# Peptides against a protein of PDB entry 3QIS, part 19

Target 1, 334 residues: chain A of PDB entry 3QIS
Amino acid sequence: PSLELSRREFVFENVKFRQLQKEKFQISNNGQVPCHFSFIPKLNDSQYCKPWLRAEPFEGYLEPNETVDISLDVYVSKDSVTILNSGEDKIEDILVLHLDRGKDYFLTISGNYLPSCFGTSLEALCRMKRPIREVPVTKLIDLEEDSFLEKEKSLLQMVPLDEGASERPLQVPKEIWLLVDHLFKYACHQEDLFQTPGMQEELQQIIDCLDTSIPETIPGSNHSVAEALLIFLEALPEPVICYELYQRCLDSAYDPRICRQVISQLPRCHRNVFRYLMAFLRELLKFSEYNSVNANMIATLFTSLLLRPPPNLMARQTPSDRQRAIQFLLGFLL

## One batch from the design tools (peptide; made by RFdiffusion4, then SolubleMPNN)

Design b1_p9_2_s3 (from b1_p9_2, 5 letters changed)
Fold by OpenDDE base, seed 5:
Structure b1_p9_2_s3 (fold): chain B 334 residues (1-334), chain A 9 residues (1-9)
Amino acid sequence: as target 1 above (334 residues)
Amino acid sequence: SWFDSYSEE
């Protein structure tokens, strides 16, 4: 078996969070026998590609003189955004196109990623007074390392050493403040808020706006701004309620006093964001006659975003655990 | 998958 490939080198420039890019190439059977092709894992890999890359089709049969188009799709979801923002991973991969009883063909994928405030830690964003695209990548790494060390010190109840002449961290990320302040000003009377989806083009404009500027007004509809807040919370590497407190939230779900004590043990930035969001959502619930928003809907929606099960608990959240998590959040909305 | 919802455009 033998193949001819129209291209073997692919470059994906200016890759962004939630923005699909596609590159196509042709494979042709220039042999005299039918061939089966497949993309195969490298020796140490479980999959044929990185999580942000896909080939379509990834396998197939070609008759002699048959040609097929293959799409290479690059898409950065919440699963890859954090490691790309830190520069731990890059837009680089090697694909192995295998022929049954044939040779391997190597494809080189390269490019550059543009960092996002989506998928960046709350701790790093509280230290970041400028848009993320204005911050050098080296300084983003330093901010994430410093943020990890402060989270650990906060969890260990270590007294902050003397805040030297370094500018104090923000109380909440500017990106969360911008989203919530916009919704508070313009969306309290919006019918079906958090129930109607935003527009994909407006979501991309909102993400690009928050990554590149400090706007006076966020672009797009109230529905798109509301969905951008949900996407932001979902993309956090550590949820607003840290994984270490997850079980204690479930155990305390029916005791409002213990629930408040658990929240008081969050790192400062996480605790501030939680209180800020709960204050906004309680204000939004006063306008339920206009926006059709109720406490059970809001608690159900935000529980999956704010109170996620730890990754090491490979056990799917039980219906009982989900109900306890919702009850925990309801104690802050009512 | 999350890929499939964005590849249909």
Scores: peptide ipSAE 0.014, ipTM 0.533, DockQ to the pose 0.018
Fold by OpenDDE base, seed 2:
Structure b1_p9_2_s3 (fold): chain B 334 residues (1-334), chain A 9 residues (1-9)
Amino acid sequence: as target 1 above (334 residues)
Amino acid sequence: SWFDSYSEE
């Protein structure tokens, strides 16, 4: 069996969070026998590609002189965004197109990733006074390392280093401030807020806007800005309520005093973001006659984003745990 | 702004 490939090198320039890129190539059976092709894992890999890459089709049959188009799809989801932002992973891979009883054909994937404030830690974002695309990648690494050390110091109740007034972290990330301030100004009377989905094009514009600028106004509908806030919270590498406090939130869910004590133990940036979001959501609930938003809907929606089970507890959250998690959040909304 | 009132608490 033999194949001819129209291309073997693929470059994905300026890969961004949630922006699909596609590169196509053709494979042709230039042999005299039918061929089965498949993308196969390399010797040490469990998957034929990295999580941000897909081939479609990934396998198939070709008759002699048959040709098929293969799409290489690059898509950075919440599952890959953090490791790409840190530079731990890169837009580089080698695909092995295997031909049954034939040769292996190697495809080289390369490109560059553009960092996003989506999937970046709250700690790092509080240190970023400029848009993330203005921050050198080397400094992003340093900011993540420093942010880890600050989190650990905060958890240990260590005295803050007396860093100069110019180097003080923001109380909340500017990106979350921009989203919430926009929603507060323009969306409090928006019917079906957080119930109507945003537009995908507007979501991409909002993400690009937050990654590249400090806008006076966020582009798009109130629904798109609201969904962008949800996407931001979902993409956080660590949820607003740190994983270490998850169980304590569930255990305290019916005691408002203990709930407030648990929140007080969050790292400064996480605690500030939590309180900031709760204050916004309480304000939004005052306009329930206009926006059709109620406390149970908001608590149900935001609980899944703010109070995530730790990855090691991948056991399906019980209905009781979900109810306790919602009750915990309700104690801050009512 | 709404933020200014929140940062004073």
Scores: peptide ipSAE 0.022, ipTM 0.623, DockQ to the pose 0.339
Fold by OpenDDE base, seed 3:
Structure b1_p9_2_s3 (fold): chain B 334 residues (1-334), chain A 9 residues (1-9)
Amino acid sequence: as target 1 above (334 residues)
Amino acid sequence: SWFDSYSEE
């Protein structure tokens, strides 16, 4: 069996978080026998492609002189964004198109990723006084390493930050401040806030705006700005409540005093963000007559975002654990 | 999956 491929080199320029890109090519059976094709894993890989790449179709049959279109889809989800932001992964791959009883055809995938404040750590963002697209990639790596070291020092109760570090970190990321300040100013009276979805085009504009600028006003509807905050919190590599405190939050869920003590043990940036969000949500609840927002809805919604189970416990989360997690947040909303 | 809903547009 043999194939002819219309293209073997693919370039995905300016790949962004949540922006789908598609490149198409044709494969033709130029042989005299039917062939089965499939994308196969490279040696030691579990998957035929990286998590941000897909081929459609990834397998099929071709009769002699038959042609099929294959789409190569590049999509950076919340599950790939952090690794691409750090430069640990890149928009580079090699696909192996295998023919049964035939030869392999190699496809080269290349391109560039544009970093996002979405999927970046709270600690790194607290050090970024400028939009992430203005920060050199080398400095992003340094900021993440410094963020890890400060988180470890904070957890170890080691020496107070020497007052001599010329650049004091922000108390909260500017991106969270911008989103929450907008919602506080313009969305407290918004009917069905956090219940109505945003527009996908507006969400992309908000993401691009936060990645490239410090706007006076966030573009889009209040619903899109509200959903952008949810997407931001979901995309965090570590949730606002660090994984190390997850079980202690559940264990303390019915003691408001212990709950506050657990939150006091969060890293500084995480603790500040948590307190800032809880203050905003309590303010939003005062306008429940206008925005139809209630404490149970908010606690249920934000529990999945702020108090995520660690990956090793995800498969074991009981209905009782979910209820304790909701109760933990309710103690900060009421 | 979330990937499946973006493949139908």
Scores: peptide ipSAE 0.012, ipTM 0.548, DockQ to the pose 0.017
Fold by OpenDDE base, seed 1:
Structure b1_p9_2_s3 (fold): chain B 334 residues (1-334), chain A 9 residues (1-9)
Amino acid sequence: as target 1 above (334 residues)
Amino acid sequence: SWFDSYSEE
């Protein structure tokens, strides 16, 4: 069997978080026999492509002289955004198009990723006084490394960090402040806030706005700004309540004093973000007559974002654990 | 899937 490929080199320029890009090519059976094609894993890989890449179709049959279009889709989700922001991964891959009883065909994927404040750590963002697109990639790496070291120091040492003459970190990320301040000013009376989805185009504009600027006003509807906050919280590499405290939150869920003690043990930025969000959500609940928001709905929604089970426990989460997690947040909303 | 928001096109 033999294939002809219309293209073998693909370049995805300016790849962004949550922005789908597609490149198409044709494969033709230029042989005299039917053939089966498939994308196959490279040696030592579990999958035929990186998590941010997909081929469609990834397998199929071709009769002699048959041609099929294959789409190569690039999409950076919450699962790939952090490693792309840090430069640990890149928009580079090699696809192996295997032909049964034939040869392999190599496809080269390349491109560039544009960093996002979405999927960046709270610690790094608290040190980032400028939009992420203004920060050199080398400095993003340093900020993430420094963020990890400060998180560890904050967990291990009850000692106040020496106030060395370095620029004091922000109390909360500017991006969270911008989102919450907008919602506080403009969305408290918004009917069905956090219940109506945003527009995908507006969400992309909000992400691009936060990545590139410090706006006076966030673009888009209140629903899109509200959903952008949810997406931001979901995309955090470490949730607002650090994984190390997850079980203690569940164990304390019915004691509001212990719950507050658990939160006091969070790293400074995480603790500040948690308190800031809880203050905002309590304010939003005062307008329940207008926004249809209630404490149970908010606790249920934000529990999955703020109090995520550690990856090793995710498969073991019981309905009881979920209810305890909701109850933990309710103790800060009521 | 990571495409679930775009796979309805």
Scores: peptide ipSAE 0.014, ipTM 0.557, DockQ to the pose 0.018

Design b1_p9_2_s4 (from b1_p9_2, 5 letters changed)
Fold by OpenDDE base, seed 1:
Structure b1_p9_2_s4 (fold): chain B 334 residues (1-334), chain A 9 residues (1-9)
Amino acid sequence: as target 1 above (334 residues)
Amino acid sequence: SWFDLYSQE
């Protein structure tokens, strides 16, 4: 069996969070026998590609002189954004197109990723006074390393933050402030807020706006700005309520005093963001006659974003755990 | 799928 490939090198320029890019190529059976092709894992890999890349189709049969178009799709989700922002991963891969009883054909994937404030830690963003696209990648790495060290120090209650002459971190990320301030100013009376989806084009414009600028006004509808806040919270590498406190939140869910004590143990940035969001959501609830927002809906929606189970708890939240998690947030909304 | 947002096209 033999294949001819129209292209073997693919370049994905300016890859961004949630922006799909597609490159196509053709394979043809230039042999005299039917062949089966498949993308196969490299030695020691579990998957044929990185989690931001897909081939479609990834396998198939070709008759002699048959041709098929293969799409290579690049999409940076919440699952890949953090490692790409830090430069731990890159838009580089090698695909192995295997031909049964034939040869391996290597495809080279390359490109560049543009960092996003989405998928960046709260601690790093609190130190980032400029848009992320203005920050050198080397400094992003340093900010993430410093953010981890400050998180650990804060959890261990050991060292007071030395009030050294270094620029004081923001109390909350500017990106969260911009989103919430916009929603507070313009969306308090928005019918079906957080219930109507935003427009995908507007979401991309909002992300690009927050990554590249400090806008006076966020572009897009109130629904798109509201969804952008949800996407931001979902994309956080560490949720607003740190994984270390997850079980304690569930255990305290019916004691409002213990719930407040648990929140007080969050890292400074996480604690500030949590309190800021809860204050905003309580304000939205005053306008329930206009925005159709109620405490149960908000608690249910934001619980999945703010209070995620730790990755090591492979167990899906039980219905009881989910109800406790909702009850925990309700104690801050009521 | 990780494309569930775009898999409706």
Scores: peptide ipSAE 0.013, ipTM 0.524, DockQ to the pose 0.018
Fold by OpenDDE base, seed 5:
Formats: C-alpha cells, sequence, structure tokens
Structure b1_p9_2_s4 (fold): chain B 334 residues (1-334), chain A 9 residues (1-9)
C-alpha cells in the first residue's frame, strides 16, 4: 500500500486559550490495493497526539485512487492551559500516520502559544501587577516557582521572612477583582445572572482584554462577564479551596465553626479570593427579587468550581460527598 | 465600590 500527502508541515500561529484553529490536508491512495490508515502513538506515548491536538478522521479505509480530507484541530482547554502558560509544554508535536502493511508518514506540528491569566495559579497572579502578556516568559517561570514555594511555606505555617524591598503581592488577582467589581457595579439587577450563557465571541474578547490590559470597563454583556468568572475559576490549576483541604471541608460541612477554621488554613491568596467571592455572592443574594438568584443555585454552581475533588478522588465522588460540599459552601452564603 | 478594599496600591 502507498499514500500521497498534500502537506506534512503545519504551523499554528498565536494559539490562545479556548480559540479553535484548524489546518487541513489531503491523503490519497496512489497504490493498486485498498489501504487502512491510522494515527498511532510514538514509542512511550499513550496517545497519538498531545491533549491540545486532534486529527479528524484519525483512522479510515481508502480504495485505490480514493482521496480523504483530514482536519488537524488545535484547541487549548483547561487541561492544557497551565502547562502551556508555564512553557513546560509548547505548540510542537510529531504525528505518525501509519499505513497497515505499509510505511509510516511523519507530520510536523509547530507554532506559538500566547499566555493567559486563565489557567495561571492564584499565587503567580497575585505577584503580577501587569497584564500577563506584558510579563516575559522567563519571569512567568520564576513567578510560578516562587508561588509554589510560598504555598508550601504557608501550608507549613512558616512565617514569611521579611524578604526586603520586593513589591508585596496583591491581596487578590487583578483579573478576579476586575470581573467581580464589574458584576457588582452592573449585574446585581441582571435577570437570570449565572443561569443564562454568555456569547462565545464576547467571552473571547473578555479573555483577550484581561490578558492584555487593565480595563476601566470589561467588554460584553453581564452574562458573558459572569460566565468568564466561572471559566476563570474552572481553569485554575489549584482550586480556590486547595485539594489538601477537600476532605476536611466535607467532614466539617455541618459545623460552621470548623468550616471557618478550615478556610483559615488556606494559603493567603486562596483565603482572600474565597472571602472576596463569598462577600460578592452574599451581596448578589440581596437582589434575588431582580436577578432570580438563590442560595441553593449559587452554592450548587460554585461548589463544583471552588471545592473540586483531588484528581485521585474524582472517580470516587459520591452524591453524598457532593451534598456535603454544597452544605459547606451554603454556610458562607447564609 | 464596597470591594475597593482590595485597591491595587
Amino acid sequence: as target 1 above (334 residues)
Amino acid sequence: SWFDLYSQE
């Protein structure tokens, strides 16, 4: 069997979080026999491609002189955004197109990624006084390493040494402040807030705005700004309530004193963000006659974002664990 | 706003 490929090199320029890019190529059976093609894993890989890449179709049959179009789709989700922001991973891959009883064809994927405040740690964002696109990639790596060490020192109850004239970290990320302050000013009377989806085009504009500027006003509808806050919280590598405290939150869910004690054990930035969000949501609940928002809806929605099970426990989460997690959050909304 | 307590100085 034999294939002809119209292209073997693909470049994806300016890849962004949640922005789909597509490149297409043709494969043709220039042999005299039917052939089966498939994308196959490289040696030591479990998948034929990185998590941000997909081929469609990834396998198929071609009769002699048949031609098929293959789409290469690049999409950075919450699962790949953190490792791309840190530069641990890059927009580079090699695909192996295997022909049954034939040869392998190699495809080269390359490009560049544009960093996002979405998928960046709360600790790193508290150290960023400028938009993430103004921060050199080398400094992003240093800020993430320093943020990890600060989280560990905070969990160990080590008093931060008065490190000298280094600029003090922000109390909360500027991106969270911008989103919540906008919603507080303009969305308290918005009917169906957090219940109506935003517009995908407006969500992309909000993400680009937060990554590149410190705006006086966030673009888009109140629904798009509200959904951008949910996407931000979902994309955090470490949730607002750190994974180490997850089980203690469930165990304390019916004791309001223990719940407050558990929150006091959070790293400074996580504790500040949690208190800031709870204060906003309690204010939003005062306008329930206008915005149709109730405590049970808000607790159910935000619990999945703020109090995520650790990756090792995700497959074991019971309906009882979900109800305890909701009850934990309700104790801060009521 | 009531949330300006986190003003970026």
Scores: peptide ipSAE 0.028, ipTM 0.670, DockQ to the pose 0.628; fails the geometry check
Fold by OpenDDE base, seed 3:
Structure b1_p9_2_s4 (fold): chain B 334 residues (1-334), chain A 9 residues (1-9)
Amino acid sequence: as target 1 above (334 residues)
Amino acid sequence: SWFDLYSQE
């Protein structure tokens, strides 16, 4: 069996969070026998490609002189965004197109990723006074390392932050401030807020706006700005309520005093963001006549975002655990 | 701003 490939090198320039890119190529059976092709894992890999890459089709049969188009799809989801933001992973891969009883054909994937404030830690974002696209990648790594070390120090109740010449971190990320300030100013009377989806084009504009600028006004509809806040919270590498406190939140869900004590043990940035969001959501609830927002809807929606089960507990989440998680948030909304 | 209101509570 033999294949001819129209292209073997693919470059994905300026890859962004939630922006699909596609490159196509053709494979042709230039042999005299039918052949089966498949993308196969490299040695020691579990998958034929990185999580942000897909081939379609990834396998098939070709008759002699048959040609098929293959799409290489690059899409950075919430599951890949953090690793790409840190530079731990890159837009580089090698695909192995295997021909049954034939040869391997190597495809080179390359490109560049543009960092996003989506999928960046709250601690790192609190240190970023400028848009993430203005921050050198080397400084992003340093900010993430420093953020981890400060989080650990804060959890250990160790030494007060030396008043040294380090720029004071923001109380909350500017991106959260921009989203929430917009929603507070313009969306408190928005009918069906957090119930109507945003526009995908507007969501991309909002993401690009937050990554590249500090706007006076966020572009798009109130629904798109509201959904952008949800996407932001979902994409956080660590949820607003840290995984270490998840079980304690469930255990305290019916004691409002213990709930407040649990929140007081969050890292400073996480605690500030939590309190800021809860204050905002309580304000939205005052306008329930206009925005159709109620405490049960908000608690149900935000529970999955703010109080995520640790990965090791996801498979064990009971309906009781979900109800406790909702009840925990309700104690801050009522 | 919303932040200014929250910072006053």
Scores: peptide ipSAE 0.027, ipTM 0.666, DockQ to the pose 0.284
Fold by OpenDDE base, seed 4:
Structure b1_p9_2_s4 (fold): chain B 334 residues (1-334), chain A 9 residues (1-9)
Amino acid sequence: as target 1 above (334 residues)
Amino acid sequence: SWFDLYSQE
């Protein structure tokens, strides 16, 4: 078997969170026999590509002189955004296009990723007084490392906040403030808030706006701004309620006093964000006659975002655990 | 404003 490839090198410039990019190429069977092609994992890899990359089709059959178009799709989801923001991963891969009983053809994927405030830690964002795109990538790495170390130190109760650091961190990320202040000002009377999806184009504009600027007004509909807040919370590497407190939240779910004690043990930024969001959501609930928002809907929606099971427990989450998690949040909404 | 951004400094 033999293939001819129209292209073997692919460059994806300015890859952004939730922005699909596509590059196409052709493969042609220039052999005298039918061939089966497939993208195969490299040695020690479980997948033929990184999580942000896909080939379509990833396998197929070609008759002699047949040609097929293959799409290489680059899409940074919540599952890849954090590792790309930190520079732990990059827009680089090698694909192996295998022919059954034939040769391997190597495809080189390269490009650049543009960091997002989506998928960045609350700790790092509280240190960012400027839009993330104004922050040098080297400083982003340092901020994530320092944020991890500060979280660990805070959990250990070992280090007084060094009051001598010239730049005090923000109490909440500016991005959360911008989203919530917009929703508070403009969306309290919005019918079906958090129930109607936003527009994908508006969501992309909101993300790009928050990554590049500190706007006076967020672009898009109230529904798009509301969904952007949900996407932001979902994309957090560490949820607003840290994984270490997950089980304690479930165990305390029916005692609102213990729930408040558990929240008091969160890192400062996480605790501030939690209290800020709960205050906003309680305010939003006063307008339920206008916005159709109720406490059960809000608790159900935000529980999956704010009180995520640790990755090792995610597959084991019971309906009882979900109900306890919802009950935990209800104690802050009522 | 729901929260004063400048009061966070």
Scores: peptide ipSAE 0.025, ipTM 0.666, DockQ to the pose 0.556

